# Peptides against a protein of PDB entry 2L5G: the designs that were tried, part 40

Target 1, 41 residues: chain A of PDB entry 2L5G
Amino acid sequence: LSKEELIQNMDRVDREITMVEQQISKLKKKQQQLEEEAAKP

## One batch from the design tools (peptide; made by RFdiffusion4, then SolubleMPNN)

Design b2_p22_4_s3 (from b2_p22_4, 17 letters changed)
Fold by OpenDDE base, seed 1:
Structure b2_p22_4_s3 (fold): chain B 41 residues (1-41), chain A 22 residues (1-22)
Amino acid sequence: as target 1 above (41 residues)
Amino acid sequence: LKENLERLEREKKELEEKLKKL
């Protein structure tokens, strides 16, 4: 693999990481909302 | 999701080590 191919693979992996982190964040926020809603009388 | 993140972080580290050896 060239240096350019390795950089392209790094950029792909960084995008995939960002997508997974955003999904985890969205699920955590939704969990917190459900816990806050369940704590209301 | 967490397992996928851990896999991607390992792949990233392997690519970084390859880039450092060029």
Scores: peptide ipSAE 0.290, ipTM 0.799, DockQ to the pose 0.793
Fold by OpenDDE base, seed 3:
Structure b2_p22_4_s3 (fold): chain B 41 residues (1-41), chain A 22 residues (1-22)
Amino acid sequence: as target 1 above (41 residues)
Amino acid sequence: LKENLERLEREKKELEEKLKKL
């Protein structure tokens, strides 16, 4: 693999990481909202 | 999702180590 091919693969992986982290963050926020709603009288 | 993140972080680390060896 050239240096350029390795950088392109790195950029792909960084985008995939960002998408997975955003999905985890959205699920955690939704879980917190459900916990806060369940704690209301 | 967590297992997918851990896989991608390992792939990233392997690419970084290949870049340092060029």
Scores: peptide ipSAE 0.290, ipTM 0.798, DockQ to the pose 0.802
Fold by OpenDDE base, seed 5:
Structure b2_p22_4_s3 (fold): chain B 41 residues (1-41), chain A 22 residues (1-22)
Amino acid sequence: as target 1 above (41 residues)
Amino acid sequence: LKENLERLEREKKELEEKLKKL
């Protein structure tokens, strides 16, 4: 029970990490796109 | 977002250390 609960909590945290990292990546890509569009004549 | 990531990474590390002690 305690091991399975800890694994379930770890799986939840791993999903939350993945979601936050994807959001950071999306924001960085959007920043780069805006900088590239602002550098076009 | 970065502070949330750092918090989650700390929580993950604490869970990993608990799992190693079982």
Scores: peptide ipSAE 0.290, ipTM 0.799, DockQ to the pose 0.775
Fold by OpenDDE base, seed 2:
Structure b2_p22_4_s3 (fold): chain B 41 residues (1-41), chain A 22 residues (1-22)
Amino acid sequence: as target 1 above (41 residues)
Amino acid sequence: LKENLERLEREKKELEEKLKKL
């Protein structure tokens, strides 16, 4: 692999990481909302 | 999702180590 191919693969992986982290964050926020709604009298 | 994140973080480290060896 050239240096340029390694950089392109790194940029791809960093974008994929960002997408997965955003999905996890959205699910955690929805979980917290459900826990807060269940804790209301 | 967590397992996918852990896989991508491993792939990133492998690419970083290849880049340091050029």
Scores: peptide ipSAE 0.289, ipTM 0.797, DockQ to the pose 0.798

Design b2_p22_4_s4 (from b2_p22_4, 16 letters changed)
Fold by OpenDDE base, seed 2:
Structure b2_p22_4_s4 (fold): chain B 41 residues (1-41), chain A 22 residues (1-22)
Amino acid sequence: as target 1 above (41 residues)
Amino acid sequence: LEENLQRLRREIEELKEQLAKL
C-alpha cells in the first residue's frame, strides 16, 4: 500500500467509527426512553 | 456494536503503525 492508500483507509475506518458511535448513541437514547416509559405508573 | 467499534479502533491503530514505518 502507498502512503496515500494508507491515509485513504484510515479516513474510511474513521468514518465507520463515527457511524458506529452514532448508532450506539441512538440505541442508548432508545434504551433510556424505554426505561423512562417502564417507570411511569 | 461495541465489539464492532473495538474492531475498527484496532484496525485504525494497525494502519497508524504502518503509516509511521513509511
Scores: peptide ipSAE 0.083, ipTM 0.630, DockQ to the pose 0.782
Fold by OpenDDE base, seed 5:
Structure b2_p22_4_s4 (fold): chain B 41 residues (1-41), chain A 22 residues (1-22)
Amino acid sequence: as target 1 above (41 residues)
Amino acid sequence: LEENLQRLRREIEELKEQLAKL
């Protein structure tokens, strides 16, 4: 791979990380909402 | 999801090591 192809692959993987981190954040927020709803009498 | 994040982080470090050898 050229230097440019390696940079493009890094940029792709960095975007995939960002997408996975956003999914984790959404799931953690949903978990917190369910825990708060379950803690209500 | 956290395991997928750890896999993608390893893939980035491997790509950085390849870039540093060019």
Scores: peptide ipSAE 0.084, ipTM 0.632, DockQ to the pose 0.808
Fold by OpenDDE base, seed 3:
Structure b2_p22_4_s4 (fold): chain B 41 residues (1-41), chain A 22 residues (1-22)
Amino acid sequence: as target 1 above (41 residues)
Amino acid sequence: LEENLQRLRREIEELKEQLAKL
């Protein structure tokens, strides 16, 4: 792998991390909404 | 999902170590 190919692969994996972190945040917010809805009479 | 995040974090550290050896 060239230096440029390694940088491109690192940038790809960094974007994938960011997407997974955003999915975790959305799921945590949805869990909180469901817990708040279940706590309403 | 958290296990996939941990896997991706390992992959990026391995790529950084490879980049530092060039």
Scores: peptide ipSAE 0.084, ipTM 0.630, DockQ to the pose 0.747
Fold by OpenDDE base, seed 4:
Structure b2_p22_4_s4 (fold): chain B 41 residues (1-41), chain A 22 residues (1-22)
Amino acid sequence: as target 1 above (41 residues)
Amino acid sequence: LEENLQRLRREIEELKEQLAKL
């Protein structure tokens, strides 16, 4: 791989991480909401 | 999802190590 191909692959994987972290954050917020709703009488 | 995040983080560190050797 050239230096340019390595940088392009790093930029791709950094975007994929950001997308996965956003999905985890959304799921954690939804889990917390469901736990708070289930704890209400 | 956490396993996918760990895999992607490993892939970045491997790419950084390859870039540092050029």
Scores: peptide ipSAE 0.083, ipTM 0.630, DockQ to the pose 0.762

Design b2_p22_5_s1 (from b2_p22_5, 17 letters changed)
Fold by OpenDDE base, seed 1:
Structure b2_p22_5_s1 (fold): chain B 41 residues (1-41), chain A 22 residues (1-22)
Amino acid sequence: as target 1 above (41 residues)
Amino acid sequence: MEKLKRLEQEIDRLKKELKELE
């Protein structure tokens, strides 16, 4: 692996982390909404 | 190498958390 290939792999991984964290945040918000709806009489 | 390996481990953790919420 060149230094350039290592940097490119790190930048790819940093983007993938950000995308997965955004998906987790969306799912946690949906879960909270479903729990709040299920708690209504 | 060490930073890339730590970031890959963080992705694997987050992908596991994502799969537990799906």
Scores: peptide ipSAE 0.052, ipTM 0.561, DockQ to the pose 0.101
Fold by OpenDDE base, seed 5:
Structure b2_p22_5_s1 (fold): chain B 41 residues (1-41), chain A 22 residues (1-22)
Amino acid sequence: as target 1 above (41 residues)
Amino acid sequence: MEKLKRLEQEIDRLKKELKELE
């Protein structure tokens, strides 16, 4: 791989990390909502 | 969590390969 191809791959994977972190945040919020709903009588 | 850890390891690999080309 050229230096430019490695930079492009790094930028792609960094975007994929950001998307996974956003998905984890959404799932954590949904888990908290389900726990709060299950704790309501 | 597992997918994030795999992507972090891939970034660390790419950063090492980039540093070897600088």
Scores: peptide ipSAE 0.082, ipTM 0.646, DockQ to the pose 0.707
Fold by OpenDDE base, seed 3:
Structure b2_p22_5_s1 (fold): chain B 41 residues (1-41), chain A 22 residues (1-22)
Amino acid sequence: as target 1 above (41 residues)
Amino acid sequence: MEKLKRLEQEIDRLKKELKELE
């Protein structure tokens, strides 16, 4: 692999990390909302 | 968690390979 091909692979995987982190954040917020709604009488 | 940890390990590998080419 060239240096340029390695940079392109790093940029691809960094985008995949960012997408997974955003999905985890959305799921955690949704879980918290459901817990707060279930705690309301 | 598991998928994120695998992607972080892939990034660390690619960063090491990049540093060996600099």
Scores: peptide ipSAE 0.078, ipTM 0.644, DockQ to the pose 0.744
Fold by OpenDDE base, seed 4:
Structure b2_p22_5_s1 (fold): chain B 41 residues (1-41), chain A 22 residues (1-22)
Amino acid sequence: as target 1 above (41 residues)
Amino acid sequence: MEKLKRLEQEIDRLKKELKELE
């Protein structure tokens, strides 16, 4: 891989990390909402 | 979680290979 190809791969993977972290955050928030709704009498 | 850990490891590898080419 050239230096330029490594930089492009790093930028691609940084975007994929950000997308996965956003998905995890959305799922955790939805889990918390369902737990709070189930705990209401 | 497992996908995120794999991507973090891939980033750490790419950052090492980049430093070897500087």
Scores: peptide ipSAE 0.081, ipTM 0.645, DockQ to the pose 0.703

Design b2_p22_5_s2 (from b2_p22_5, 13 letters changed)
Fold by OpenDDE base, seed 5:
Structure b2_p22_5_s2 (fold): chain B 41 residues (1-41), chain A 22 residues (1-22)
Amino acid sequence: as target 1 above (41 residues)
Amino acid sequence: MEEIERLKQEIDRLKEELEKLE
């Protein structure tokens, strides 16, 4: 692996983390909405 | 959490390999 290939792989993995964290945030917000809806009579 | 931890460990390995090439 060249230095440039390692930097490119690091940048790819950092983007993948950011996408997964955004998906988790969206799912947590949806979970909270469903819990709030289920707690209403 | 486990997927983010796996990806963070992959970044840490890539950083250690980068430091050896600098």
Scores: peptide ipSAE 0.059, ipTM 0.613, DockQ to the pose 0.714
Fold by OpenDDE base, seed 4:
Structure b2_p22_5_s2 (fold): chain B 41 residues (1-41), chain A 22 residues (1-22)
Amino acid sequence: as target 1 above (41 residues)
Amino acid sequence: MEEIERLKQEIDRLKEELEKLE
């Protein structure tokens, strides 16, 4: 791998982490909403 | 959680390889 290919791979993986973290945040918010709705009488 | 940890380990390896090429 060239230095340029390593930088491109780092930038790709940093974007993949950001996308996965955003998905986890959305799922956690949805889980909390469902738990709060289920706890209402 | 496991997927983010795998991706973080991949970044750490790529950083170590980049540092060896500087």
Scores: peptide ipSAE 0.058, ipTM 0.610, DockQ to the pose 0.718
Fold by OpenDDE base, seed 1:
Structure b2_p22_5_s2 (fold): chain B 41 residues (1-41), chain A 22 residues (1-22)
Amino acid sequence: as target 1 above (41 residues)
Amino acid sequence: MEEIERLKQEIDRLKEELEKLE
């Protein structure tokens, strides 16, 4: 692997982490909404 | 959580390989 290929792979993985973190945040917000809806009489 | 940890470990490996090329 060249130095340039390693940098490109790091940039790809950093983007993938950011996407997964955004998905987790969305799922946590949905979970909280469902818990708040289930807590209503 | 586990997926982010796997991706962080992949980054740490790529950083170590990059340091060997500097």
Scores: peptide ipSAE 0.058, ipTM 0.611, DockQ to the pose 0.727
Fold by OpenDDE base, seed 3:
Structure b2_p22_5_s2 (fold): chain B 41 residues (1-41), chain A 22 residues (1-22)
Amino acid sequence: as target 1 above (41 residues)
Amino acid sequence: MEEIERLKQEIDRLKEELEKLE
């Protein structure tokens, strides 16, 4: 692999991490909203 | 958590390979 191919692979994996972290954040916010709605009488 | 840790380990391996080419 060239340096350029390794950098491209690092950039790909960093984007995949960012996407997974954003999905986890959205799911945690949705879970909190459902818990807050279930706690309302 | 586990998927992010797997992806971080992949980045760390790619960084070590990049450092060997510098």
Scores: peptide ipSAE 0.058, ipTM 0.610, DockQ to the pose 0.762

Design b2_p22_5_s3 (from b2_p22_5, 15 letters changed)
Fold by OpenDDE base, seed 2:
Structure b2_p22_5_s3 (fold): chain B 41 residues (1-41), chain A 22 residues (1-22)
Amino acid sequence: as target 1 above (41 residues)
Amino acid sequence: MEKLKELKQKIDELKEKLKELE
């Protein structure tokens, strides 16, 4: 792997981390909404 | 959580390899 190919792989993994973190945030918000809806009489 | 840990480990491995090439 060249230094340039390594940097490109780092940038790809960093984008994948960001996408997974956004998905986790959306799922946590949906979980909280369902818990709040289930707590209403 | 597991996939995020795997991706964080992979970025750390790539950072160490980058330091060896500088």
Scores: peptide ipSAE 0.066, ipTM 0.621, DockQ to the pose 0.710
Fold by OpenDDE base, seed 4:
Structure b2_p22_5_s3 (fold): chain B 41 residues (1-41), chain A 22 residues (1-22)
Amino acid sequence: as target 1 above (41 residues)
Amino acid sequence: MEKLKELKQKIDELKEKLKELE
C-alpha cells in the first residue's frame, strides 16, 4: 500500500463511520418516537 | 453497535500504518 492509497482508504472508512452513525441516530430517534407513541393512552 | 466498532477498529489500524509510513 502506498501512503496515498492508505490515506484514501482511511478517508473512505471515516465516511462509512459517519454514514453508520447517522443511520444509528435516525433509528434511535424513530425507536424513541414509537416508544412514546406506545406509552400514550 | 458491531458494524460501528468494526469500522472504528479498521480506521485505528489504518492510522497506525500511516504513522509507520511517515
Scores: peptide ipSAE 0.067, ipTM 0.622, DockQ to the pose 0.694
Fold by OpenDDE base, seed 1:
Structure b2_p22_5_s3 (fold): chain B 41 residues (1-41), chain A 22 residues (1-22)
Amino acid sequence: as target 1 above (41 residues)
Amino acid sequence: MEKLKELKQKIDELKEKLKELE
């Protein structure tokens, strides 16, 4: 692997981390909404 | 959580290999 290929692979992994963190955030917000809706009489 | 941990481990491995090439 060249230094450039390694940097490109690092940038790809950083994008994949960001996508997973955004998915976790969306799921947590959805969970909170469902809990708030279930707590209403 | 598991997939995020795997990705963070992979980024640390890539950073270590980058230092060996600098």
Scores: peptide ipSAE 0.070, ipTM 0.623, DockQ to the pose 0.743
Fold by OpenDDE base, seed 3:
Structure b2_p22_5_s3 (fold): chain B 41 residues (1-41), chain A 22 residues (1-22)
Amino acid sequence: as target 1 above (41 residues)
Amino acid sequence: MEKLKELKQKIDELKEKLKELE
């Protein structure tokens, strides 16, 4: 791998991390809403 | 090389956390 291919792979992985972190944040918010609804009598 | 390994490890950890929430 050239230095350029390594930089391109790092930039791709950094974007993928950001996308997965946003998905986890949305799923955690939905999970918390369902837990709060299930805890109501 | 080290920073690319760290980013790959972080994405693998986040993918496992995503599967636990699906």
Scores: peptide ipSAE 0.056, ipTM 0.580, DockQ to the pose 0.101

Design b2_p22_5_s4 (from b2_p22_5, 15 letters changed)
Fold by OpenDDE base, seed 3:
Structure b2_p22_5_s4 (fold): chain B 41 residues (1-41), chain A 22 residues (1-22)
Amino acid sequence: as target 1 above (41 residues)
Amino acid sequence: SEKLERLRQEIDRLQEELKKLE
């Protein structure tokens, strides 16, 4: 692989990391909302 | 997340390959 192809692959994987971290954050917020709703009488 | 860990390991691998070309 060229240096440019490696950089492009790093940029791709870094975008995938960011997307997964955003999905985890959204799921954690949704979990917290469901726990707070279940704790209401 | 196991998926996040696998993606971080792939970044570390690509960084080490990039460093060999510098």
Scores: peptide ipSAE 0.136, ipTM 0.693, DockQ to the pose 0.749
Fold by OpenDDE base, seed 1:
Structure b2_p22_5_s4 (fold): chain B 41 residues (1-41), chain A 22 residues (1-22)
Amino acid sequence: as target 1 above (41 residues)
Amino acid sequence: SEKLERLRQEIDRLQEELKKLE
């Protein structure tokens, strides 16, 4: 692989990381909402 | 997240390959 191909692959994976972290954050917020709803009498 | 851990490991691999080309 060239240095340029490695940098392009790193940039792609960094975007994928950001997308996964955003998905985890959304799922954690949904989990918290469900826990708060389940805690209501 | 196992997916996030796999992506971090791939970054670490790509960084080590990049360092060998410098």
Scores: peptide ipSAE 0.140, ipTM 0.694, DockQ to the pose 0.737
Fold by OpenDDE base, seed 4:
Structure b2_p22_5_s4 (fold): chain B 41 residues (1-41), chain A 22 residues (1-22)
Amino acid sequence: as target 1 above (41 residues)
Amino acid sequence: SEKLERLRQEIDRLQEELKKLE
C-alpha cells in the first residue's frame, strides 16, 4: 500500500467507527427509554 | 461492540504502518 492508500483506508475506517458509535448511542438511548417506561407503574 | 473493537484494531495497525512510511 502507498502512503496515500493507507491515509485513504484510515479515513474510511474512521468514518465506519463514527457510524457504528452513532448506532450504539441510538440503541443505548432507546434501551434506556424502554427501561424507564417499563419501570413506571 | 465487537465490530467497533475490530475497526479500532485496524486503525491502530494502519497508524503503525503509516508511521513506518513517514
Scores: peptide ipSAE 0.111, ipTM 0.669, DockQ to the pose 0.717
Fold by OpenDDE base, seed 5:
Structure b2_p22_5_s4 (fold): chain B 41 residues (1-41), chain A 22 residues (1-22)
Amino acid sequence: as target 1 above (41 residues)
Amino acid sequence: SEKLERLRQEIDRLQEELKKLE
């Protein structure tokens, strides 16, 4: 791979990391909402 | 997340290959 192809692959994987981290954050927020709803009488 | 760990390992690999080209 050229230096440019490696940089492009890094940029792609960095975007995929960001998307996975956003999904984890969304799931954690939804978990917290369900736990809060289950704790209401 | 196992997916996040795999993606971080791929970044570390790509960074090491990039460093060999510098």
Scores: peptide ipSAE 0.143, ipTM 0.697, DockQ to the pose 0.651

Design b2_p22_6_s1 (from b2_p22_6, 16 letters changed)
Fold by OpenDDE base, seed 1:
Structure b2_p22_6_s1 (fold): chain B 41 residues (1-41), chain A 22 residues (1-22)
Amino acid sequence: as target 1 above (41 residues)
Amino acid sequence: DLEENLERLKREITKLKELLEK
């Protein structure tokens, strides 16, 4: 791998991390909402 | 799952950073 190919792969992986973290955050918020609704009498 | 995928990607970027600094 060239230095340029390594940088391109790092940039790709960094974008993928950001997308996965956003998906996790959305799912955790949805889980919390479902738990709060299930806890209502 | 998504947490395992995030952990995998974090390991990949760490490995790429270590290769770039050599």
Scores: peptide ipSAE 0.098, ipTM 0.663, DockQ to the pose 0.701
Fold by OpenDDE base, seed 2:
Structure b2_p22_6_s1 (fold): chain B 41 residues (1-41), chain A 22 residues (1-22)
Amino acid sequence: as target 1 above (41 residues)
Amino acid sequence: DLEENLERLKREITKLKELLEK
Protein backbone atom coordinates (compact mmCIF):
# COMPACT_ATOMS: atom_id res chain seq x y z
CA LEU B 1 0.00 0.00 0.00
CA SER B 2 1.24 3.49 -0.84
CA LYS B 3 0.99 6.24 1.81
CA GLU B 4 -1.91 7.71 -0.23
CA GLU B 5 -3.76 4.34 -0.34
CA LEU B 6 -3.24 3.98 3.44
CA ILE B 7 -4.73 7.47 4.08
CA GLN B 8 -7.69 6.64 1.78
CA ASN B 9 -8.31 3.40 3.73
CA MET B 10 -8.16 5.34 7.06
CA ASP B 11 -10.68 7.90 5.74
CA ARG B 12 -12.99 5.05 4.59
CA VAL B 13 -12.81 3.33 8.01
CA ASP B 14 -13.41 6.67 9.84
CA ARG B 15 -16.60 7.17 7.74
CA GLU B 16 -17.71 3.58 8.49
CA ILE B 17 -17.14 4.18 12.25
CA THR B 18 -19.24 7.38 12.09
CA MET B 19 -22.09 5.55 10.29
CA VAL B 20 -22.08 2.66 12.81
CA GLU B 21 -22.01 5.10 15.79
CA GLN B 22 -25.00 6.98 14.30
CA GLN B 23 -26.89 3.67 13.87
CA ILE B 24 -26.12 2.68 17.50
CA SER B 25 -27.32 6.13 18.70
CA LYS B 26 -30.60 5.79 16.73
CA LEU B 27 -31.21 2.28 18.12
CA LYS B 28 -30.44 3.41 21.72
CA LYS B 29 -32.89 6.34 21.33
CA LYS B 30 -35.56 3.97 19.96
CA GLN B 31 -34.94 1.53 22.85
CA GLN B 32 -35.30 4.38 25.38
CA GLN B 33 -38.56 5.54 23.72
CA LEU B 34 -39.99 2.00 23.87
CA GLU B 35 -38.98 1.68 27.56
CA GLU B 36 -40.58 5.08 28.35
CA GLU B 37 -43.81 4.11 26.51
CA ALA B 38 -43.91 0.73 28.33
CA ALA B 39 -43.52 2.55 31.71
CA LYS B 40 -46.61 4.79 31.12
CA PRO B 41 -49.70 3.79 33.14
CA ASP A 1 -23.93 -6.97 16.10
CA LEU A 2 -23.29 -3.22 15.61
CA GLU A 3 -21.10 -2.83 18.74
CA GLU A 4 -18.90 -5.76 17.63
CA ASN A 5 -18.61 -4.17 14.15
CA LEU A 6 -17.63 -0.82 15.76
CA GLU A 7 -14.94 -2.54 17.86
CA ARG A 8 -13.62 -4.32 14.72
CA LEU A 9 -13.43 -1.01 12.80
CA LYS A 10 -11.67 0.71 15.76
CA ARG A 11 -9.05 -2.10 15.73
CA GLU A 12 -8.65 -1.71 11.95
CA ILE A 13 -8.11 2.08 12.17
CA THR A 14 -5.53 1.58 14.97
CA LYS A 15 -3.52 -0.82 12.73
CA LEU A 16 -3.70 1.64 9.82
CA LYS A 17 -2.44 4.50 12.08
CA GLU A 18 0.46 2.32 13.27
CA LEU A 19 1.39 1.56 9.62
CA LEU A 20 1.29 5.29 8.74
CA GLU A 21 3.76 6.10 11.57
CA LYS A 22 6.38 3.61 10.17
Scores: peptide ipSAE 0.095, ipTM 0.660, DockQ to the pose 0.730
Fold by OpenDDE base, seed 3:
Structure b2_p22_6_s1 (fold): chain B 41 residues (1-41), chain A 22 residues (1-22)
Amino acid sequence: as target 1 above (41 residues)
Amino acid sequence: DLEENLERLKREITKLKELLEK
């Protein structure tokens, strides 16, 4: 792999990380909302 | 799951960084 191909692969993986982190954040927020709703009398 | 996928991607980026430093 050339240095350019390695950089392109890093940029792709960094974008994939960002997408997965956003999905995790959304799911954690939904989990917290469900826990807060379940804790209400 | 998503957390396992995130950890896999973080390991992949580390390997790519190590290859770029050689």
Scores: peptide ipSAE 0.099, ipTM 0.663, DockQ to the pose 0.745
Fold by OpenDDE base, seed 4:
Structure b2_p22_6_s1 (fold): chain B 41 residues (1-41), chain A 22 residues (1-22)
Amino acid sequence: as target 1 above (41 residues)
Amino acid sequence: DLEENLERLKREITKLKELLEK
């Protein structure tokens, strides 16, 4: 792999990490909202 | 799951960074 190919692959993986982290954050926030609503009398 | 996929991707980017520094 060239230096340029390594940088391109790193940038791709970094974008994929960001997308997965955003999905996890969205799901965790939704889980917390459902738990908070279920805990209300 | 998503957490396992995130952990996999974090390992992949670490390997790519280590290759870039060689």
Scores: peptide ipSAE 0.099, ipTM 0.665, DockQ to the pose 0.705

Design b2_p22_6_s2 (from b2_p22_6, 15 letters changed)
Fold by OpenDDE base, seed 1:
Structure b2_p22_6_s2 (fold): chain B 41 residues (1-41), chain A 22 residues (1-22)
Amino acid sequence: as target 1 above (41 residues)
Amino acid sequence: DLKKNLERLERKKKELEELLAK
C-alpha cells in the first residue's frame, strides 16, 4: 500500500468509527428513555 | 454488535497509524 492509500484507508476508518459511535450514542439515549418511561408509575 | 464493530475499527486505525509512522 502507498502512503496515499494508507491515508485514504485511515480517513475511511475514521468516518466508520464516527458513524458507529453516533449509532451507539443514539441507542444508549433510546435505552435510557425506555428505562425512564418504564420507571413511571 | 456495534461495540465489537467499534473495537475492530479502533484496532484497524491503530494498525494504519503504525504503518504511517514507519
Scores: peptide ipSAE 0.373, ipTM 0.830, DockQ to the pose 0.686
Fold by OpenDDE base, seed 3:
Structure b2_p22_6_s2 (fold): chain B 41 residues (1-41), chain A 22 residues (1-22)
Amino acid sequence: as target 1 above (41 residues)
Amino acid sequence: DLKKNLERLERKKKELEELLAK
């Protein structure tokens, strides 16, 4: 792979990481909301 | 799962960084 192809692959991986982290964050926020609602009398 | 996918992507990132450093 050329240096250019490696940089393009890095940029793609960084975008995929960001998307997965955002999905994990949304799921954790929903989990926390459900736990907080379940803890209310 | 999403956590396993993240761990896989982070490993790929490290491999690409090591290739760029050569």
Scores: peptide ipSAE 0.372, ipTM 0.829, DockQ to the pose 0.725
Fold by OpenDDE base, seed 2:
Parts: sequence; structure tokens; C-alpha cells
Structure b2_p22_6_s2 (fold): chain B 41 residues (1-41), chain A 22 residues (1-22)
Amino acid sequence: as target 1 above (41 residues)
Amino acid sequence: DLKKNLERLERKKKELEELLAK
């Protein structure tokens, strides 16, 4: 792999990480909302 | 499993960083 191909692979992995972290964050926020709704009388 | 996928991607990132540092 050239240095350019390694950088392109790094940028792809960083985008995939960001997408997975955003999905985890959305699921955690939805979990918290459901817990807060269940705690209301 | 999103957590396992994240852990896999973080390992791949480290491997690429080590290759770029050579």
C-alpha cells in the first residue's frame, strides 16, 4: 500500500468510527428518554 | 454489536497509524 492508500484507508476508518459513535449516542439518548418517561407518574 | 464494531475499528486505526509512522 502506498502512503496515499494508507491515508485514504485511515480517513475511511475515521468516518466509520464517527458513524458507529453517532449510532451508539442515539441509542443511549433513546434509552435515557425511555427511562425518564417510565419514571413519570 | 455496535460496541464490538467500534473496538474493531479502533484496532484497525492503530494498525494504520503504525504503518504510516514507518
Scores: peptide ipSAE 0.373, ipTM 0.830, DockQ to the pose 0.730
Fold by OpenDDE base, seed 4:
Structure b2_p22_6_s2 (fold): chain B 41 residues (1-41), chain A 22 residues (1-22)
Amino acid sequence: as target 1 above (41 residues)
Amino acid sequence: DLKKNLERLERKKKELEELLAK
């Protein structure tokens, strides 16, 4: 692998990490909202 | 499992960083 191919692969992995972290954050926020709504009388 | 996928991607990132540091 060239240095350029390694950088391109790292940039791809960083984009995939960001997408997965955003999905986890959205699911956690939705879970918290549902728990807060279920705890309201 | 999103958490397992994140952990897999973080390992791949470290492997690429180690290759770039050589």
Scores: peptide ipSAE 0.374, ipTM 0.831, DockQ to the pose 0.670

Design b2_p22_6_s3 (from b2_p22_6, 17 letters changed)
Fold by OpenDDE base, seed 4:
Order: sequence, then structure tokens, then C-alpha cells
Structure b2_p22_6_s3 (fold): chain B 41 residues (1-41), chain A 22 residues (1-22)
Amino acid sequence: as target 1 above (41 residues)
Amino acid sequence: KLEENMQRLRREIEKLRELLEK
């Protein structure tokens, strides 16, 4: 792997992490909404 | 699953950083 190929792979993995973190945030927000709805009398 | 994938990707990027410092 050239230095340029390593940088490109890091940029790919960093984008994949960001996408996964956004999906986790969306799921946590959905979970919180369901918990708040279940806690309403 | 999703958190495990994030942890896997973090370990992958750490290994790539270690390879750039050599």
C-alpha cells in the first residue's frame, strides 16, 4: 500500500464511522421517543 | 451489531494510522 492508498483507506473508514455514528444517534433518538411515549399516562 | 461495527472501524483506522507513522 502506498502512502496515498493508506490515506484514501483512512478517509473511507472515517466516512464509514461517521455514517455508523449517525445511524446510532438516529436509533437512540427513536428509542428515547418510544420510552417517552411508553411513560405517558 | 451497529456499535460493534463502529468499534471494528475505529480499530481499523488506528491500524492505518500506525502504518503511516512507520
Scores: peptide ipSAE 0.063, ipTM 0.607, DockQ to the pose 0.749
Fold by OpenDDE base, seed 1:
Structure b2_p22_6_s3 (fold): chain B 41 residues (1-41), chain A 22 residues (1-22)
Amino acid sequence: as target 1 above (41 residues)
Amino acid sequence: KLEENMQRLRREIEKLRELLEK
């Protein structure tokens, strides 16, 4: 693996983490919405 | 699943950093 291939692989993995973090954030927001809806009388 | 995948990917980044420093 060249230094450039290693950097490209790191950038790919960093993007994959960012996508997973965004999915977790969306799920947490949806959870909060459901909890707020369930707390309404 | 998602949190476990983040932890896996963080470990993969660390291994790639260690290879870049050699």
Scores: peptide ipSAE 0.062, ipTM 0.607, DockQ to the pose 0.791
Fold by OpenDDE base, seed 2:
Structure b2_p22_6_s3 (fold): chain B 41 residues (1-41), chain A 22 residues (1-22)
Amino acid sequence: as target 1 above (41 residues)
Amino acid sequence: KLEENMQRLRREIEKLRELLEK
């Protein structure tokens, strides 16, 4: 692996983390909405 | 699953950083 290939792999993994964090945030927001809807009479 | 995948990817980044410092 060249230094350039290692940097490219890091940038790829950083993008994959950002996508996963955005998916977690979306799921947490959806969970909160369902909990708030279930708490309404 | 999703949080476990994030933790796996963080460990992969750390290994790649250690390889760039050598």
Scores: peptide ipSAE 0.061, ipTM 0.604, DockQ to the pose 0.750
Fold by OpenDDE base, seed 3:
Structure b2_p22_6_s3 (fold): chain B 41 residues (1-41), chain A 22 residues (1-22)
Amino acid sequence: as target 1 above (41 residues)
Amino acid sequence: KLEENMQRLRREIEKLRELLEK
């Protein structure tokens, strides 16, 4: 791998991490919404 | 080392994705 190919792979992994973190955030928000709905009489 | 770390991070991301789909 060239230095450029390594940097491109790093940037790809950073984008994939960001996507997974956004998915975790969406699931946490959905969990909170379900907990708030279950707490309503 | 750097290439091995990149392959590790890819596998970690794949595992995290599988956990989000369950």
Scores: peptide ipSAE 0.054, ipTM 0.578, DockQ to the pose 0.077

